# Ledger of designs, part 223: peptides against a protein of PDB entry 4Z63

Target 1, 334 residues: chain A of PDB entry 4Z63
Amino acid sequence: LCLGMNDLTGNIPEDLFHLKRLNLLGIQENRLSGSLSREIRNLSSLVRLDVSWNLFSGEIPDVFDELPQLKFFLGQTNGFIGGIPKSLANSPSLNLLNLRNNSLSGRLMLNCTAMIALNSLDLGTNRFNGRLPENLPDCKRLKNVNLARNTFHGQVPESFKNFESLSYFSLSNSSLANISSALGILQHCKNLTTLVLTLNFHGEALPDDSSLHFEKLKVLVVANCRLTGSMPRWLSSSNELQLLDLSWNRLTGAIPSWIGDFKALFYLDLSNNSFTGEIPKSLTKLESLTSRNISVNEPSPDFPFFMKRNESARALQYNQIFGFPPTIELGHNN

## One batch from the design tools (peptide; made by RFdiffusion4, then SolubleMPNN)

Design b2_p23_4_s4 (from b2_p23_4, 10 letters changed)
Fold by OpenDDE base, seed 3:
Structure b2_p23_4_s4 (fold): chain B 334 residues (1-334), chain A 23 residues (1-23)
Amino acid sequence: as target 1 above (334 residues)
Amino acid sequence: SRSSSGKYIVSTGSSWIDTDLPA
């Protein structure tokens, strides 16, 4: 049953929950309000539940133990409060959980040992607090993780060295500290291709440790951290780099010539730093900027990218990396 | 509901890439 993108109001009719054979319930992009009914438990055949972009409030009902076939739960952009219900945090069937842009709070706890199928987790823009859950690497299939805009104070857990499944990771604006430790840990994530750390590590030094290596890194975004230091030499070994945003930091020194050696680099933002010297001539030789053959089929995070050009402008959403226009932004440097 | 936000905010000059926009 797909009723998305309408002007439906009120609550879900109770009779809908009698549809025991229903595999898909999509009621996204409506004006449905109130609590999400506990009677969802009656939809025992449900594989996909999309209640996103509504006006739901209250706690998410703890009924997911009665939904053994549920693979996709999309509840982003609602007013849900409380924590992740126990049955959801223990769901062995769930592949994707998206609860971005809610008011969920408390310590983030997932039973990753039980969540054997979890591939994508989006909990961005909530009110989770405490530390990052150390057991996330125990979610052995967890590839896509957005935990941005929560209050995860402290450091990236040491256990994330073992996060082998991790490919796309955003921790933007999560009050993280110790960028040196974070990068030192995350470099061990051998499948990591996208790393977003914007609005963290405020005022810290960007490490220039040559021992750091991100072999498969395609997207690195560490913007608006007020980071000091220079362009990190270790980044030069990330030969697959496509997008680099280090804007709104306090980075100094010259832009190194090796930045032009990235064959796939099509988006570079180093604006609003304190870089000096000449623009490397190698930037004019970037193949990605001269070639029209951009591989459109490269995997992207499940979470979209947003570009906000100014405070008053509507943010532009980009669903894939290649949605960004080829860009070299070096403005507002010395 | 809260306003829509993206996963990543891309900065162009006066902007930066972020994954979640303020509501």
Scores: peptide ipSAE 0.258, ipTM 0.641, DockQ to the pose 0.220; fails the geometry check
Fold by OpenDDE base, seed 4:
Structure b2_p23_4_s4 (fold): chain B 334 residues (1-334), chain A 23 residues (1-23)
Amino acid sequence: as target 1 above (334 residues)
Amino acid sequence: SRSSSGKYIVSTGSSWIDTDLPA
């Protein structure tokens, strides 16, 4: 049943929950309000539940133990409060959980040893507090993780060295500290291709430790952190780099010539820093700017990207990194 | 499988917090 993208109001009729054979319920992008009924438990055949972009409030009902086939739960952009219900946090069937842009609070707790199928988690823009969950790497298939815009203060857990499944990770604007530790840990995530750390580590020094190595890194975004230091030498070994944003920091020194050696680099933003010297000639030889062949079929994060250049500007959405125009932005240095 | 409306902030022009960026 797909009723998304309408102007439906009120609550879900209770009679809908008599549909025992229903595999898909999509009621997203409406004006549905009130609590999400616990009677969802009656939809025992449910594989996909999409209630996103509504006005639902209250706690998410703890009924997911009665939904053994549920693979997809989309509840983003609602007014849900409380925590992730226990049955949801223990779901062995769930592949994707999206609860972005709610009012969920408390400590984030997931039973990752039970959540054996979880591959995508989006909890961005909530009110979770405390530390990042140390057991997140126990979700052995978890590939896409967005935890941005929460109050996950402190440091990246040491346990994330073992986060082998992690490919796409955003911790943007989560009050994180110690970028050196974070990078030192996350370099062990051998499948990590996308890392977004914007609006963290305020005023810290970007580490230039040559021992750091991100083998498969394609997208690195560490913008607006007021980071000091220079262009990090360790980044030169990330040969697959496609997008680099280090804008709105306090980085100094020269832009190194190795920045032009990245064959796949098509988006570079180093704006609003304090870089000096000459623009490397090697930037004029970037293959991605001269080649017509765009590898559009490469794996992409399970989430869109957003760009905002100033307070008044509307954010632009890009569903994939290749949606970004080829860009070299070096403005507003010194 | 993709979540239809997941958001990742790539770049920001200012430091604003606790806001959801519109599409």
Scores: peptide ipSAE 0.064, ipTM 0.614, DockQ to the pose 0.095; fails the geometry check
Fold by OpenDDE base, seed 1:
Structure b2_p23_4_s4 (fold): chain B 334 residues (1-334), chain A 23 residues (1-23)
Amino acid sequence: as target 1 above (334 residues)
Amino acid sequence: SRSSSGKYIVSTGSSWIDTDLPA
């Protein structure tokens, strides 16, 4: 049953939950309000539940133990409060959980040992607090993780060295500290292609440790951190780099010539720093900017990207990495 | 069709708004 993208209001009719053979319930992008009924437990054949972009409130009901076939739960952009229900945090069937842009709170706890099928987790823009869950690497299929805009204080857990499944990771604006430790840990994530750390590590020094290596890194965003230092030499070894945003920091020194050696680099933002010297001539030779042959068929994060350059500008959404226009931004460097 | 999974905040200016960013 797909009723998404309408102007439906009120609550879900209770009789809808008598549809025991229902595999898909999509009621997204409506104006449905109230609590999400516990009677969803009666939808025992449910594979996909999409209640996103509504006005639901209250706690998410703890009934997911009665939904053994549920693979997809999309609840983003609602008013849900409380924590992740225990049954949801222990779901062995769930592949994708999206609860972005809610008011969920407390310590984030997932039983990753039980969540054997979880491959995508989006909990961005919530009110989770405490530390990042150390056991996330135990979610052995977890590839896509967005935990941005939560109140996770402290450092990236040491256990994330073992996060082999991690491919796409965003921790933007999560009050993280110790960028040196974070990068030192995350470099061990062998499948990591996208790393977004914007609005963290305020005022810290960007490490220039030559021992750091991100072999498969395609997207690195560490914007608006007030980071000091220079362009990190270790980044030059990330030969697959496609997008680099280090804007709105306090980086100094010259833009190194090796930045033009990235064959796939099509988006570069170094604006609003304190870089000096000449623009490297190698930037004019970037193959990605001179040839249209960027293979659009590469895996991208499941998550859209948002860019906001100033307070007054509307944020731009990019659903795919290749949705970004080819860009070189070097402005506001003196 | 990849289900519209969550949003990455890539870059921001001087402000951060605690809401879904418009598509």
Scores: peptide ipSAE 0.087, ipTM 0.607, DockQ to the pose 0.091; fails the geometry check
Fold by OpenDDE base, seed 5:
Structure b2_p23_4_s4 (fold): chain B 334 residues (1-334), chain A 23 residues (1-23)
Amino acid sequence: as target 1 above (334 residues)
Amino acid sequence: SRSSSGKYIVSTGSSWIDTDLPA
């Protein structure tokens, strides 16, 4: 049953929960309000539940133990409060959980040992506090993780060295500290292709440790951290780099010539730093900007990217990295 | 099939890339 993209109001009719054979319930992009009914437990055949972009409030009901076939739960952009219910945090069937842009709070706790099928997690823009859950790497299929805009004080857990499944990771604006430790840990994530760390590590030094290596890194965003240092030499070994944003830091020195050696680099933002010297001639030879045929058919993160131009402006959503226009921004350097 | 993934913010020039918009 798909009723998305309407102007439906009120609660879900109770009779809907009598549909025992229902596999898909999509009621996204409406004005449905009130609590999400506990009677969803009656939908024992449910595989996909999409209640995103509504006005739901209250706690998410703890009934997911009665939904043994549920693979997809989308609840982004609602008013849900409380934590992730225990039955949801222990779901062995769940592949994708999206609860971005809610009012969920407390410590983030997932039983990753039980969540054997979880491959995508989006909990961005909530009110989770405390530290990052150390057991996330125990979610052995977890590939896409967005935890941005929560209050995760402290550093990236050491256990994340073992996060082999991790490919797309955002911790933007989560009050994190110790960028040297974070990069030192995350370099061990051998499948990591996308890393977003914007608005963390305030005023720290960007490490220039030649021992750091991100072999599969395609997207690196570490903007608006007021980071000191220079362009890190270790980044030159990330031959698959496609997008680099280090804007709004305090980086100094010259822009190195190796920045133009990235064959797939199509988006570069080094603006609002303190770089000096000449623009490397190698930037004028970037194949991605000179050749028409770089159709990079590479997998994009499951999470969309937003380009925020102004604090007050609605950000444009980009569902693919290649949705970004080819860009070189070097402005506002002294 | 792209899994319905969360929203990320990317900014250029006067902006920076972020992966989430405030509510």
Scores: peptide ipSAE 0.229, ipTM 0.649, DockQ to the pose 0.233; fails the geometry check

Design b2_p23_5_s1 (from b2_p23_5, 11 letters changed)
Fold by OpenDDE base, seed 1:
Order: sequence, then structure tokens, then C-alpha cells
Structure b2_p23_5_s1 (fold): chain B 334 residues (1-334), chain A 23 residues (1-23)
Amino acid sequence: as target 1 above (334 residues)
Amino acid sequence: SSSWVTTVPDEGEEFVAKPYVLP
């Protein structure tokens, strides 16, 4: 049953939950309100539940143990409160959980040893507090992780050295500290292609450690951190780099010539730093800006990207990396 | 003015921009 993108109001009729053979319930992008009924437990054949972009409130019902076939739960952009229900945090069938842009709170706890199918997790823009879950690497299929804009404190857990499945990771605006430790840990994630760390590490030094290596890194975003230092030499070994944003930091020195050697680099933002010297001539020869064949089949994170023009501006959403316009931004430097 | 990239908007301020098509 697909009723998305309408002007439906009120609650879901309780009789809808009598549809025992229903595999897909999509009621996204409406004005449905109230609590999500616990009677959803009666939809025992449910594979996909999309209640996103509504006005639902209250706690998410703890009935997911009665939904043994549920693979996709999309609840982003609602008013849900409380934590992740225990049955949801233990779901062996769940592939994708998206609860971004809610009011979920408390400590983030997932039973990763039980969540054997989880490959995508988006909990961005919630009110989770405490530390990052050390056991996330135990979610052996977890590829896409957005935990941005939560009140996590401290450092990236040491256990994330073992996060082999991790490909797309955002921790933007989560009060993280110690960028040197974070990069030192995350370099061990051999499948990591996208790393977004914007609005963390305030005032720290960007490490220039030649021992750091991110072989498969395509997207690196560490903007608006007030980072000091220079363009990191270790980044030159990330030959697949497509998007680099280090804007709104306090980086100094020259822009190195190797920045133009990235054959796939199509988006570069180094603006609002303290870079000096000449613009590397190699930037004028970037293949991606002269004759780019955009591959529609290029893997992208499940979570969207957002471009903010300023702190007060509405962010522009980009669903794929290649949605960004080809850009070289070097403005507001010395 | 310069911008920066993140993966979350302010709460409730999400909207889909059209993908850029190279001319």
C-alpha cells in the first residue's frame, strides 16, 4: 500500500493493521500525526515501512520482534522521542534504518551481534548523547552510517579500526574531539570511501602525518572546524578523491601541486582559510572538469549531503555525490 | 559567499536539490 506524497491527515486507521499479507506500507510525505500505533505488530508480512516526512510523535512502539520480515524502516523527519526500541535494536531482518531528523534521545544502543542484516543506519539530527557506540563494528554488514548532529562527546572509538564494512561515514557536528586519533583509527577502515567530519575538532591541528593512508577515499569533508595546519601530505595518496571540502578552517601554507593530480576530483572547496602562494597550475588541467563522464552507477551514501552557504541559510540537499556542481572554490584566502 | 558540506540540515529544513547536469 503506497499512499505517499498526499495531504493525508490524522492517524492511521487501526483497521489497516488487519492487512496480514501487506508487504509494503508507504505513507511518507503526508501530515499524519499522533503516535505510531503498536498495532503495526499485526502486519506480520511487512518488509518495508515508510512513515517518513510526517508529524508522528511519541515513542516508536517496541513491536519489531513481531515483524520478522521487516527489512526497511524509514521514519525520518518526524517527531519521535525516546530511544531505539529494544526489538528494533535487536532486529535480525532489518537492512536499513532511517530515523534521521527526529527527537530521539538517550544513549545510542544497538545489538549489532543480533542485527546481522543491517547495512544502512541514518540517525542524523537527533538528541542522542554520550559516547559513540563502541560495538558498531560488530554490525558486520553495516556500510552506511550517519550519526551527524547528535550530542556525542569524546573521541572515535578504538574499535572502529575493525569497522571493515564501513564505506560511508558521517559524524558531522557531533562534538567530537581529537582529529588525529579519529583519522588514525578510521584509516584502518579499508572500505571507507566517504568521510564527513564537518563541525568537529574545533581549533585542533589537522595532522600532517605521512603514515596516514586512505586508499579508497573518494569524499573527504572536514569543513568548519577551525583547524590549523597545512594541506595534509597523506591525502595525496588518496588517488580516487572526487570531493574535498576543507573550507572554513584556519589552514595555512601553499596549496600543493598534487591537488591537481586527482583525476576524479570535481569538487574542491578550500575557501575561507589562510592559504598563501600561487594557485597550482595543475588545477587547470583537472580531467574531471574538462571531459567528465559522470557515471550514474557510481556508489553513493544512502544519506544525503547538504550544502550550507552560511550558518543561517537553508541547506541544499544533494542525494548523490555527483549532484554537486563541478567546483573549485579558493576564495577568502591570503 | 563560500559554503561548506555536511550530511544534516537544520531540523525540518530538508529539501531536494536537482542534480547538476554538466552542460
Scores: peptide ipSAE 0.261, ipTM 0.699, DockQ to the pose 0.360; fails the geometry check
Fold by OpenDDE base, seed 3:
Structure b2_p23_5_s1 (fold): chain B 334 residues (1-334), chain A 23 residues (1-23)
Amino acid sequence: as target 1 above (334 residues)
Amino acid sequence: SSSWVTTVPDEGEEFVAKPYVLP
């Protein structure tokens, strides 16, 4: 049953929850309000539940143990409060959980040992606090993780060295500290292609440790951190780099010539730093900007990107990396 | 220009994204 993208108001009719054979319930992009009914437990055949973009409030009901076939739960952009229900945090069937842009709070806890099928997790823009869950790497299929815009204080857990499944990771604006430790840990994530760390590590030094290596890194975004230091030499070994945003930092020194050696680099933002010297001539030879032979069909994170022009401007959404226009931004440097 | 990339909009300012489909 798909009733999304309408102007439906009120609550879900109770009789709808008598549909025990229902595999898909999509009621997204409406104005449905009130609590999400506990009676969703009656939808025992449910594979996909999309209640996103509504006005639901209250706690998410703890009924997911009665939904053994549920693979997709989309609840982004609601008013949900409380934590992740225990049954949801232990769901062995769940592949995708999206609860971005809610008011969920407390310490984030998932039983990753039980969540054997979880491959995508989006909990961005919530009110989770405390530290990052150390056991996230135990979610052995977890590929996409957005935990941005929560209040996770402290450092990236050491256990994330073992996060082999991790491919797309955003921790933007989560009050994280110790970028040196974070990068030192995350370099061990051998499948990591997208790393977004914007609005963290306030005023720290961007490490120039030659031992750091991100072999498969395609997207690195560490903007608006007030980072000191220079362009990191270790980044030159990330031959697959497509998008680099280090804007709005306090980086100094020259822009190195190796920045033009990235064959796939089509988006470069180094603006609002303190770089000096000449613009490398190698940037004029970027193959990606001269001929767009870049495969548009490359895997993208499940979470969208947002470009914010300034703090007061509304962010522009980009659902895919290749949605970004080819860009070289070097403005507002010394 | 003055811009930066992130993965979250301001609260309540999210845009409609395409539905996720597992490959």
Scores: peptide ipSAE 0.260, ipTM 0.704, DockQ to the pose 0.746; fails the geometry check
Fold by OpenDDE base, seed 2:
Structure b2_p23_5_s1 (fold): chain B 334 residues (1-334), chain A 23 residues (1-23)
Amino acid sequence: as target 1 above (334 residues)
Amino acid sequence: SSSWVTTVPDEGEEFVAKPYVLP
């Protein structure tokens, strides 16, 4: 049953929960309000539940143990409060959980040893606090993780060295500290292609440790951290780099010539730093901007990117990396 | 223009400019 993108109001009719053979319920992008009924437990054949972009409130009902076939739960952009219910945090069938842009709170807890099928997690823009969950790498299929815009004080857990499934990771604006430790840990994530760390590590030094190596890194965003230091030499070994944003930091020194050697680099923002010297000639010969046909059919994160023009401006949404225009921004330097 | 990239809008200002299809 697909009723998304209408102007439906009120609550879900109780009789809808009598549909025992229903595999898909999509009621997204409406004006549905009230609590999400616990009677969703009656939809025992449900594979996909999409209640996103509504006015739902209250706690998410703890009924997911009665939904053994549920693979997809989309609840982003609602008014849900409380935590992730125990049955949801223990779901062995769930592949994708999206609860971005809610009011969920408390410590983030998932039973990753039980969540054997979880591959995509979006909990961005909530009110989670405490530390990042150390057991997240125990979710052995977890590839896509957005935890941005929460309050995870402290450092990236050491256990994330073992996060082999991790490919797309955002921790933007989550009150994280110790960028040296974070990069030192995350370099061990051999499948990591996208790393977004914007609005963390305020005023710290960007490490220039030659032992750091990110083999498959395609997207690195560490903007607006007021980081000190220079362009890190370790980044030169990330040969697959496509997008680099280090804007709005306090980086100094020269822009190195190797920045123009990235064959796939099509978006570069080093603006609003303190770089000096000449613009590398190699930037004028970037293959991606001259002769290369970039493949648009590459895997991307299950979360959008946002570009802020300034603090007061509305963010621009980009659904995939290749939605960004080919860009070289070097403005507002010395 | 001066910009930075992130994965979150301001709180309560999330919008979909184009359809985003999740797997």
Scores: peptide ipSAE 0.275, ipTM 0.714, DockQ to the pose 0.604
Fold by OpenDDE base, seed 4:
Structure b2_p23_5_s1 (fold): chain B 334 residues (1-334), chain A 23 residues (1-23)
Amino acid sequence: as target 1 above (334 residues)
Amino acid sequence: SSSWVTTVPDEGEEFVAKPYVLP
């Protein structure tokens, strides 16, 4: 049953929960309100539940132990409160959980040992507090993780050295500290291709440790952190780099010539820093902007990207990396 | 440009921009 993108109001009719053979319920992008009924438990054949972009409120019902076939739960952009229900946090069938842009709170706890199928997690823009869950690497299939805009004060856990499944990771605007530790840990994530750390590490020094290496890194975004230091030499070894945003920091020194050696780099933003010297001529030789066709069919994170022009401006959403226009921004430097 | 990239909008501010198609 797909009823998305309408103007439906009120709550879900109770009789709908009698549909024992229903595999897909999509009611996204409506004006449905009230609590999400616990009677969802009656939909024992449910594989996909999409209630996103509604006006649902209250706690998410703890009935997911009665949904043994549920693979996809999309509840982003609602008014849900409380925590992740225990049965949801222990679901062995769940592949994708998206609860971005809600009012969920408390400590984030997932039983990753039980969640053997989880590959995508989006909990961005909630009110989770405490530390990042140390056991996330135990989710052995977890590739996509967005935990941005939560109150995860502290550092990236040491256990994330073992996060082998991690490919796409965002921790933007989560009050994280110690960028040196974070990068030192995350470099061990062998499959990491996308790393977004915007609005963290306020005023820290961007490490220039030559021992750091991100072999598979395609997207690095560390904007608006007021970071000090220079362009990090370790980044020059990330030969697959496609998008680099280090804007709105306090980086100094010259822009190095090796920045033009990235064959796949099509988006570069170094604006609003304190860089000096000349613009490297090598930037005019970027293969992605000259003769090389970049494949637009490369995998992207399940979570969207957003471009903000300023703190008061509405962010533009980009669902794919290649949705970004080819860009070189070097403005507002010394 | 005075823009920066992140993965979260402000609450309720999500809207899809038209993707740029590379030539």
Scores: peptide ipSAE 0.260, ipTM 0.697, DockQ to the pose 0.369

